Peptides against a protein of PDB entry 3ZN8. Designs and how they scored, part 62

Target 1, 125 residues: chain A of PDB entry 3ZN8
Amino acid sequence: LEEYDKIQKKMEDVMEGKGKLTLRDVYAQIIALRKMGPLSKVLQHIPGLGIMLPTPSEDQLKIGEEKIRRWLAALNSMTYKELENPNIIDKSRMRRIAEGSGLEVEEVRELLEWYNNMNRLLKMV

## One batch from the design tools (peptide; made by RFdiffusion4, then SolubleMPNN)

Design b2_p19_2_s1 (from b2_p19_2, 13 letters changed)
Fold by OpenDDE base, seed 4:
Structure b2_p19_2_s1 (fold): chain B 125 residues (1-125), chain A 19 residues (1-19)
Amino acid sequence: as target 1 above (125 residues)
Amino acid sequence: DDRFKEELLLLLQAKKLKE
């Protein structure tokens, strides 16, 4: 919960223009979400909350978990410079990250695209 | 290829920094 609060604060700071979202922040968020996994499942069983939080099917959860694991592998194959400044990740770096993580280049591209979209969204809010 | 060498060095660096 403390880690989650830190991540939320970071997101707020980014929205206020006091910082930027980095892939390191994304990594921290993913780890926090994984730690909350059991809690999230418990929350999904709270009556009334399920209306606001569509309970993904078990299969969707598994797919999501696998995707997260793959993204973590990609993040784990990045340099600190890349994590802090994802915009430096060119085609060569992306290929290296893919090879190092055992992923397809397209999966790394998807992660970066997701990051870019999130970063843009946060700057617009 | 110098590009391959650089790529490999970066990969090794990334791994080393995590250990």
Scores: peptide ipSAE 0.104, ipTM 0.614, DockQ to the pose 0.023; fails the geometry check
Fold by OpenDDE base, seed 2:
Structure b2_p19_2_s1 (fold): chain B 125 residues (1-125), chain A 19 residues (1-19)
Amino acid sequence: as target 1 above (125 residues)
Amino acid sequence: DDRFKEELLLLLQAKKLKE
């Protein structure tokens, strides 16, 4: 609960322009969500989500959990400097992260693209 | 290969800092 509150406050600060989202923040969020249990249980506790979004199949939940696990492997292969400043991650760094995590370079690129899109979205609010 | 050595050092550094 304490970790969740810290993450929520950080997201609020970013939305208010008081900070930036980093991959360290992403890592903390993923760990907090995993401590809550399977993604299916987490989604059930979000008020209104089950009404507004179609309930994903068990297979879709498994695919999502595997993707998150792979992203955690990538994050665990990053340096602190990369986690705090993901924009420094060039092709050489992406290759290292991919090799260290057992992922394809394209999967690391996808994570970084997702991060960049989230950071842009938060700046528009 | 110097590139491989640099890559290995960065991986080891990342692991050491997280333990």
Scores: peptide ipSAE 0.069, ipTM 0.559, DockQ to the pose 0.023
Fold by OpenDDE base, seed 1:
Structure b2_p19_2_s1 (fold): chain B 125 residues (1-125), chain A 19 residues (1-19)
Amino acid sequence: as target 1 above (125 residues)
Amino acid sequence: DDRFKEELLLLLQAKKLKE
């Protein structure tokens, strides 16, 4: 609960323009969520999500869980500098991360794109 | 060769720092 509260506070600070979301924050969030159990259980703990979003099928949950697992592998292959400042990740770094994690370069690119989109959304709120 | 060596060194450093 304390770890979750710290992550939520960090997210709030970013939304208020008092901080920056990093991939380290993303990593911490994923780990905290995984400690709560399967993705299905995590989604059940999000208030209002069940009302706004259709309940994902078991197959969709499995796909999502696999994607998160692959992203964790990528994050585990990043340096601390890259986790704190993802903007330094060029094509060479991206290839290294992909090779180190057993992923395609495109999957690493997708993670970075997701991160960039998340940062944009948080700044707009 | 030099790029591969640099890449390998960075991987090793990243792993070592997390152990």
Scores: peptide ipSAE 0.073, ipTM 0.568, DockQ to the pose 0.024
Fold by OpenDDE base, seed 5:
Structure b2_p19_2_s1 (fold): chain B 125 residues (1-125), chain A 19 residues (1-19)
Amino acid sequence: as target 1 above (125 residues)
Amino acid sequence: DDRFKEELLLLLQAKKLKE
């Protein structure tokens, strides 16, 4: 719960223009969500919340989990400088990250594109 | 291969920073 509160505060700061979303923040969020996996299932059983939360199929959950695992592998292959400033990641760095994580370069590119889109969205809110 | 050398240096640097 304390980790979630820290992440939420960081996101609020980013939305207010007081901070910047980094891949380090993304990594922390993914880890926190995975640790609270059982609690998320409990929240789906609360009357009223279950109607608002889409019930993804078991197959969709598995696909999402595998994608997150692959992204974590990529993040684990990044330097601290890259995690803090993803914009420095060029084609050479992407190739290194992909090879170090056992991923395709396209998968690393997808992660960076997702990050860029998310960061743009947060600045617009 | 200069590209391979650069990649190896970056991998070594990444490993050193995480130790």
Scores: peptide ipSAE 0.087, ipTM 0.580, DockQ to the pose 0.022

Design b2_p19_2_s2 (from b2_p19_2, 13 letters changed)
Fold by OpenDDE base, seed 1:
Structure b2_p19_2_s2 (fold): chain B 125 residues (1-125), chain A 19 residues (1-19)
Amino acid sequence: as target 1 above (125 residues)
Amino acid sequence: DDEFKKRLLQLLIAEEKQR
């Protein structure tokens, strides 16, 4: 609970423009969510999700969990400098991360694109 | 050859993370 509250507060501070979301913050969040159990259990704890979003099918949950596992492999293949400053990740770094994680370069690019989109959304609030 | 290169790369990444 305390680790979850620290992550939520960090996200709130970023949304208020008091901080920057890093891939280190993303890593910490994924680990905290995984400690709560499978993605299905995590989604059940989100108030109002079942009213605003259709409940994901079991197959959609499995796909989501696989994607999270692949992203963790990529994050585990990044340096501390890359996790703190993802904008330094060039084509050579992406290839190294992909090779180290057993992923395609495109999957590493997708993670970075997701991170960049998340940071854009947080700056618009 | 490729498996050795992959293992070496993993070791280099692990060492750089410890610095």
Scores: peptide ipSAE 0.027, ipTM 0.542, DockQ to the pose 0.023
Fold by OpenDDE base, seed 3:
Structure b2_p19_2_s2 (fold): chain B 125 residues (1-125), chain A 19 residues (1-19)
Amino acid sequence: as target 1 above (125 residues)
Amino acid sequence: DDEFKKRLLQLLIAEEKQR
């Protein structure tokens, strides 16, 4: 509960333009979501989602859960400086993170691209 | 609204699942 409230407050600060979303914030969010149970249960607890999004197939949920597990492995292989300032992650750092997490370099690039897109969208809200 | 925030995060995760 306390971790959830910290994440929520951080998201409020970012949406109000008072902060920057970091990969540390992303990590904390993924952990909080996983504590709520399978992605299927998390989606069921969101009011109005079933009306606005087609219910993901069981296979789509499994693919999504696997992608989240891979991203957690990448995040666990990052340094504190990289988590706080993802823009410092160059090709050499991406390769080290990929090797340390058992991922392809492209999967690490996809995570960073996702983070950059999310951080841009949160600044526009 | 906490609901809007949760929904936004999920939309972002879902859009990336479609790529």
Scores: peptide ipSAE 0.023, ipTM 0.566, DockQ to the pose 0.072
Fold by OpenDDE base, seed 2:
Structure b2_p19_2_s2 (fold): chain B 125 residues (1-125), chain A 19 residues (1-19)
Amino acid sequence: as target 1 above (125 residues)
Amino acid sequence: DDEFKKRLLQLLIAEEKQR
């Protein structure tokens, strides 16, 4: 119960832009999205997204799902310390994560860049 | 959506217990 309340408060703080987003929080979000089913079903449940974005083609959805699978492989190859503190991921750590996940170093860099951009946006709210 | 939040929390708790 106490652990549940701590996680709830952390997720509320992240959703309100008041908390520190970590790669662990990103991992949890990706797993939640995958449990909802194919990306096509997930997009149908987001109010207003179908008005602001053109409906992705089936091929674009497949590419998006593959990118999510690749990011999960990278996240699964990270240490707990790296997931909680992504800013410690240097070139050596990035290479180890890429090798352990079967990805290019550039793909791990793109995930970290995406995370850094999201964390900057959350600090502006 | 409170159900989505609850599922997300249950997943975070389950992952913490396995690590």
Scores: peptide ipSAE 0.021, ipTM 0.488, DockQ to the pose 0.048; fails the geometry check
Fold by OpenDDE base, seed 4:
Structure b2_p19_2_s2 (fold): chain B 125 residues (1-125), chain A 19 residues (1-19)
Amino acid sequence: as target 1 above (125 residues)
Amino acid sequence: DDEFKKRLLQLLIAEEKQR
């Protein structure tokens, strides 16, 4: 919980323009969420989410957990420079990350696209 | 095993890029 609160504060600081969201921040967030337990427990700890989202089926939770594990594998295959500056990840780097993590290049691309979208949204607030 | 050699080469390249 304390690590999660630190990450939330970091996200708030980024939204206020006091910082930049990196893939290292994403990694830390995923690790903190996993320490809270299964995705079902994590979702229960997010106020208001249970009102806006239907309770995920057990199969949807398993798919979500698998996606998180895959993204962690990708993140673990990145260099520190890539985690801090994801914009340097070219096609060659993306292929290396995919091969190192046992993922498809498309899955690494999806993670980077998600990050880019999130980072854009945080800069608009 | 060509896949093992390729993976090892990728790890070595990754270490050099960490410097």
Scores: peptide ipSAE 0.033, ipTM 0.542, DockQ to the pose 0.022

Design b2_p19_2_s3 (from b2_p19_2, 13 letters changed)
Fold by OpenDDE base, seed 5:
Structure b2_p19_2_s3 (fold): chain B 125 residues (1-125), chain A 19 residues (1-19)
Amino acid sequence: as target 1 above (125 residues)
Amino acid sequence: DKRFQEELLLLLIAQKKRE
């Protein structure tokens, strides 16, 4: 219950960020996804759509959940300034984040590369 | 990983449209 309240407060803080996608926004969406579950499961409750959507295997869901957990660990090891402006994350910061989260530096790099790609795509939409 | 990436992208787009 206490963890839930902390998550809600962080989500409220993200909803105030109008404009540029930040890692704080990413964090909020990951939490929302974990709370609601896969969108495919939500869409399965809509008449006519459930038949057209492939049901993910239990193994695919577990793989996705593990990836989410690792990215959350990385995000939880970032400072507020890093979450708001991920471009300041250099090699030294990346190593600190990896060590603090128990992840490999390559996993943190993957998250940052994904963020940069998503931010570029969202500017085009 | 690909399915997660697609779903997260959709959520981010939806968030941006609400702002």
Scores: peptide ipSAE 0.148, ipTM 0.676, DockQ to the pose 0.437; fails the geometry check
Fold by OpenDDE base, seed 2:
Structure b2_p19_2_s3 (fold): chain B 125 residues (1-125), chain A 19 residues (1-19)
Amino acid sequence: as target 1 above (125 residues)
Amino acid sequence: DKRFQEELLLLLIAQKKRE
């Protein structure tokens, strides 16, 4: 819990001055991140990671890689309007996104919850 | 922004650890 909160705080500092985060922004950043290669390679380029978080095990990296893949599938199943304004995603839209991405509705809900939490943090800064 | 990308990745990993 404490580690997660520290990471959230750091994200706030990084996003300062960038305006309101959308799922389009999240999508663009994930795609850009994927161009850096596998998570193991990306983590080697993160300054201060060893100070802030214990180095993830190989299994944890695999789990993280799969999570990113699932979220990309969900994002790819969203309309432009949904990406720009995720607040319009109701239960019907969420179900459609889940079905289109081959995910459980709960996984789509988790992504939206994460996004909402991120936006709350950014508004506090 | 590279820093944002890195922090986004960390958030994804941390979220999974909370589950």
Scores: peptide ipSAE 0.149, ipTM 0.670, DockQ to the pose 0.069
Fold by OpenDDE base, seed 3:
Structure b2_p19_2_s3 (fold): chain B 125 residues (1-125), chain A 19 residues (1-19)
Amino acid sequence: as target 1 above (125 residues)
Amino acid sequence: DKRFQEELLLLLIAQKKRE
């Protein structure tokens, strides 16, 4: 419970633009989401939010779940230093991560590109 | 924060739509 509270506080700080989102933070958030189940189902139980949020189709949820599973495999193949500072991941590291996770190098590159874009967007919020 | 979780989910869905 204490670890969850620390993660939550850090995520709030990132959303306020007070911190840098790392892949460790992403990993923790994905795990938390998986434990809660589909967020859409959780949000549907909150009065007023179910009307404001477009519910993704079941197919979109399944596709997203598969992508998350692949990215978790990649994240599990990263070192702590790589998770904390993804900018150190060069071509050699990407290849190692890909081989360790059973992914193509292009999929690892896509994850890193997504992370960079997400981190930029979160800093603008 | 449920808002962060929502944002992450939306980003994941948006990424998949670009594939």
Scores: peptide ipSAE 0.103, ipTM 0.646, DockQ to the pose 0.066
Fold by OpenDDE base, seed 1:
Structure b2_p19_2_s3 (fold): chain B 125 residues (1-125), chain A 19 residues (1-19)
Amino acid sequence: as target 1 above (125 residues)
Amino acid sequence: DKRFQEELLLLLIAQKKRE
């Protein structure tokens, strides 16, 4: 519970202070979540979420964990400027990131698309 | 705001379901 509250507070501080989530913030949050254990454990600490959300199967959790590991590889291959301002990532940068992380360019594109969708959702809330 | 954590987790879960 204490680690969860610390992560939540840090996320709130990032959102309130910067007005925009960056990939650097995403990286920090993924690392923090991994230290807490499986995402299912994090979901159990969120009141009402376990009732409203279908509990993902163990297989779905494993697939998602693998995807997160691949995204971390991509994030580790980004420059500080790219992490702070992901909109500068063009086709050449995506290719470099993909090559550096051992991923397909499409997987890097998926991460960026997810990030953009998340920022859109946050603006609606 | 617990909503952001919930949304992030929902997005992560949704990405898992697409695979």
Scores: peptide ipSAE 0.110, ipTM 0.652, DockQ to the pose 0.067; fails the geometry check

Design b2_p19_2_s4 (from b2_p19_2, 14 letters changed)
Fold by OpenDDE base, seed 5:
Structure b2_p19_2_s4 (fold): chain B 125 residues (1-125), chain A 19 residues (1-19)
Amino acid sequence: as target 1 above (125 residues)
Amino acid sequence: DKRFQERLLQLLIAKKKQE
């Protein structure tokens, strides 16, 4: 709960223009979500919401979990400077991260693209 | 030796992570 509150406050600070979303913040969010379990399972316990939310197939949940594990491997292979300032990640750094995490360079690119899109959306709110 | 290169790479990555 304390980790969730810190993440929420950080998102609020970013939306207010008082901060920026970093890959360190993304890492913290992924860890917090894994501790809470699948949000879909939590939402299924809310009366009335379980009928409206399509239950992801067990296969879709497994694919999503594997993608998150791969992204955690990439994040664990980044430097502290890269986690705090993802914009410094050039092609050489991206290749190093991929090699260190056992990922393809394209998967690291996908993570960075997702981060950039999320950071743009948070600045528009 | 491929194993030596992999270990050296891991050490270099770990060192750079502390920078």
Scores: peptide ipSAE 0.029, ipTM 0.513, DockQ to the pose 0.020
Fold by OpenDDE base, seed 2:
Structure b2_p19_2_s4 (fold): chain B 125 residues (1-125), chain A 19 residues (1-19)
Amino acid sequence: as target 1 above (125 residues)
Amino acid sequence: DKRFQERLLQLLIAKKKQE
């Protein structure tokens, strides 16, 4: 709960222009969501909430979980400077991160593109 | 020793991760 409140406050600060979303913040969010995994399954059993949330198929949940594991491997292969300033990640850095995480360079690019899109959306609010 | 080289590589990566 305390970790979730810190993440929520950080997202509010970024939306208000008081902060910058970093890949460190993304890492913290992924870890918090994984800790809530059992709780989200319990919430799906609450009458009325399961109708309002499209329950992903078991196969979609497995694909999503594997994608999250791959992104965590990439994040674990980044330097502190890269996590705080993802805009410094050039082609050489992407290749190093991919090799260190056992990923394709394209998967590291996809993570960075997702981050850039999220950071653009937060600046428009 | 390949295990020593792998450990040294991990230490170098960990040190570079602190930069």
Scores: peptide ipSAE 0.016, ipTM 0.464, DockQ to the pose 0.020
Fold by OpenDDE base, seed 4:
Structure b2_p19_2_s4 (fold): chain B 125 residues (1-125), chain A 19 residues (1-19)
Amino acid sequence: as target 1 above (125 residues)
Amino acid sequence: DKRFQERLLQLLIAKKKQE
């Protein structure tokens, strides 16, 4: 919960222009979401909350978990400079990250595209 | 040898993470 509150505050600070979302922040979010995974499952079993939270199918949960694991592998293959400044990740860096993480280059590109889209959205609010 | 290349890549990545 404390990690989640820090992440929310960081998102608020970025929306207010007081910060920049980095891939380090993304990493922290993914780790927090994984720690809350059991809690999210418990919340899905609360009568009345399941109407408000679409319960993803067990297969969708597995696909989502695998995607998160793959993104964590990519993030773990990045340098500190890349995590803090994702805009420096060129084709050569992206290929190195893919090879180091056992991912396709396209999956690393998808992560970076997701980050860029998220960072744009946060700056428009 | 693919295993040698992977190990070399890991060493290069580890070294570059220290910079």
Scores: peptide ipSAE 0.029, ipTM 0.517, DockQ to the pose 0.021
Fold by OpenDDE base, seed 1:
Structure b2_p19_2_s4 (fold): chain B 125 residues (1-125), chain A 19 residues (1-19)
Amino acid sequence: as target 1 above (125 residues)
Amino acid sequence: DKRFQERLLQLLIAKKKQE
């Protein structure tokens, strides 16, 4: 609960322009959701993740879980500086992260694109 | 050889995380 409240407060602070969402915040959120297990399915009501999860088919849930697992591997391959300021991630850094996580460079690009889109949405509020 | 390269890469990444 305390980890969840910290994540929500961070999202609110970002929406109010008092903070910046980082990949460290994303990592913390994913870990918190995974710790909550089946309760994370009830928390599909977190406004701002843009996961309008229409009741995903069991297959869509499995695909989403695999994608999150792959993103965690990428995040675990980033430096602290990259997690705090993802804008420094150039093509060379992206390739290193991909190699370190066993992912394609395109999958690392997709994570960064998702992060950039989320950070844009939070700034428009 | 592949396992050695993967382990070396992990060690290099871990070192860069401490910087």
Scores: peptide ipSAE 0.027, ipTM 0.517, DockQ to the pose 0.024

Design b2_p19_3_s1 (from b2_p19_3, 14 letters changed)
Fold by OpenDDE base, seed 1:
Structure b2_p19_3_s1 (fold): chain B 125 residues (1-125), chain A 19 residues (1-19)
Amino acid sequence: as target 1 above (125 residues)
Amino acid sequence: DLDKRFQEDLLKLLEAKVR
C-alpha cells in the first residue's frame, strides 16, 4: 500500500506539472501492480464493482500480461540514465535494449511511444 | 555508481518475487 501511494502521488505531481514521469516510475508501477495481483482479484469479487468494471476476458488478461512481461524485459535492459531520461534513447541504444531483452526493436519503440503518449496525456490534464 | 545500485535494487525486487 505504501509503495502504491508513492506511485499515485508521483502521478498526481506529474499531472499538476510538479514532476516528470520516467520509465523508472513505470517500472515501479508495474511491479507494484503485479504484487497487488491478489488484491485486484479481491476487488473483482466486490459485489457492484465487477458489474461496473468490464472484466477483460481471460484471453485479454493473458495478452496484457505477456506484453507487460516483454516491457519489463526491455526496462531491465535499460541503463539508469535511459530509465530517468528516455529521450536519450537513440537507434543504437534501442537496438542494444532489444538485443539484451530478446525483443524486436519495434517492441522497444512501441514501449517508448506509449511512454511519450502517456506523458502528453498527463500534461493535458 | 547510481546505475549499478539501481540495477542491484531491481534484481533484489525480481529475486524477492521469484522466491
Scores: peptide ipSAE 0.033, ipTM 0.527, DockQ to the pose 0.031
Fold by OpenDDE base, seed 5:
Structure b2_p19_3_s1 (fold): chain B 125 residues (1-125), chain A 19 residues (1-19)
Amino acid sequence: as target 1 above (125 residues)
Amino acid sequence: DLDKRFQEDLLKLLEAKVR
């Protein structure tokens, strides 16, 4: 709960223009969400909350979990400078990250595109 | 306690990747 509150506060600071979202922040958020997995299941059993949360099918949960695992492998193959400043990641760096993580270059590109779209959205709020 | 230790371990892994 305390780690989740720190991540939310950092997201609020970024939305207020007081901070920058990095891939390090994305990594921390993914890990926090995975640790909260049991708590999310408990919240689905609370009367009134389970009706508002679409229960993804077990297959959709597995697909989402595999995508997250692949993105974590890519993030683990990045340097600290790349995690803090993803804009320095060129085609040569993407290829190195893909080779080091056992992923396709397209999957690393998808992660970076998602990050860039998220940063654009946060700057518009 | 586990979350603080994990953040510290992540920081140490990140510091080791800067060297």
Scores: peptide ipSAE 0.022, ipTM 0.537, DockQ to the pose 0.031
Fold by OpenDDE base, seed 4:
Order: structure tokens, then sequence, then C-alpha cells
Structure b2_p19_3_s1 (fold): chain B 125 residues (1-125), chain A 19 residues (1-19)
């Protein structure tokens, strides 16, 4: 919970223009989410919220967990400079990250695209 | 300094994952 609150505060700081979201922040978020378990299970224990949130099927949870594991492998294959400044990740870096993580280049691209979209959204709020 | 702290954090996260 404390790690989650720190991540939320970091996201708020980014929304306020007091910082930037990095892939290090994304990594911390993923780890915090994994420690909390499926937020859907936590939310299912909140009376009244379990009715409004489609409980992902067990298969969807497994797919999501696998995707998260793959993204963590990609993040673990990045240099600190890349994690702090994902915009420096060119095609050569992306290929190296993919090879080092056992992922397809497209999966690394998807992670970076997701990051870029999140960072854009946070700057618009 | 930042690179070392990051490697230490990553190592701690890796260690926490192996436990």
Amino acid sequence: as target 1 above (125 residues)
Amino acid sequence: DLDKRFQEDLLKLLEAKVR
C-alpha cells in the first residue's frame, strides 16, 4: 500500500508538471501491482464495487500476468539511461532489449507505445 | 551515482522476487 501511494503521488506530480513519468516509475508500478495481487481481487472484496467491475476471467488474468511478466523482462533488459529517458530507445536498442529479454521487437515496441501514450495523457491532465 | 543506486534497487527487487 505504501509503495502504491508513492506511485500515485509520482503520477500526480507528473500531472502537475513537477516531474516526468519514466520506465523506472512504470517498473515500480508493475511491481507494486504484483505485490497487491490482482486489483480485481482486492476490488471484489470492496462491497458494491464487485458489481460494477467486470471480473476478468481467470484466463484474462493469466494473459495479463504473462504480458506483465514479459514487460518486466523487457524493462530488466534496459539500461538505466533508457529507463530514465525512453525516448533514446532507437531500433537498435529496441532489438537489443528484445533479444536480451527473449521477446519479439514488436512486444518491446508495444511497451514503449503504451508508455508514450500514458506520458502524453498525464501531461494533458 | 544514479546508475549504482538503480542497480542496487534492481538487485533488491530481484532478490525480493527470488525470495
Scores: peptide ipSAE 0.027, ipTM 0.522, DockQ to the pose 0.030
Fold by OpenDDE base, seed 3:
Parts: structure tokens; C-alpha cells; sequence
Structure b2_p19_3_s1 (fold): chain B 125 residues (1-125), chain A 19 residues (1-19)
């Protein structure tokens, strides 16, 4: 719970323009979410929310979990400098990360594109 | 170095997950 609160505060600070979202912050968030278990089970225990949120199918949850596992493998293959400054990741670094994580270069590119899109959205709020 | 502290924190997170 304390780790989750630190991550939420960091996201709030970034939305207020106080800092930059990094891939280290993304890694911490993924780990915190995995420690809390399936968020779907937590949300199902909140009276009134279980009716309003379309529960992803079990197959969609499995696909999402597999994608998160692949992204964690990529993040674990990055250097600290790359995690703090993802913009330094060129084609050579991207290939090294893919090889070190057992992923396709396209999967590493997808993670970086997702990060860039999220960081743009957070700066517009 | 910041890199060494980060690796130590990752090791602690991994150890806490295996216990």
C-alpha cells in the first residue's frame, strides 16, 4: 500500500507539471499493480461498480497479463540511463533490449510508443 | 552510484517476491 501511494503521488506530480514520467515509474506501477492481484477482483468487491464496468473476458485478461510480462522483460533489459531517459533508445539499443529480453524489436518499439503517448497525455492535463 | 542503488532495490523486490 505504501509503494502504491508513492506511485500515485508521482503520477499526480507529473500531471501538475512537477517532473517527468520515466520508464522507472512505469516499472514501479506495473509491480505495484501485480502485487495487488487482479484489479478485477478488487473492483468486483466494491458495491455498485461491478455493474458499470464491462469486465474484460478471461481471454482478454490473459492477453493483457502476457503483454505486461513481455514489457517487464524489456524493462529488466534496459540500463538505468535508458529507464530514466527513454528518448536515448536508438535502433541499436532497441535491438539489444529485444535480444536480451527474448522479444521482437517491434514489441520493444510498441512499449516505447505507448510510453511516449502516455507521457504526452499527462502533459496535456 | 545511482545505478548500484537501483540494482539493490530491484534485488530486494525480487527477494520479497520469492518469499
Amino acid sequence: as target 1 above (125 residues)
Amino acid sequence: DLDKRFQEDLLKLLEAKVR
Scores: peptide ipSAE 0.027, ipTM 0.511, DockQ to the pose 0.029

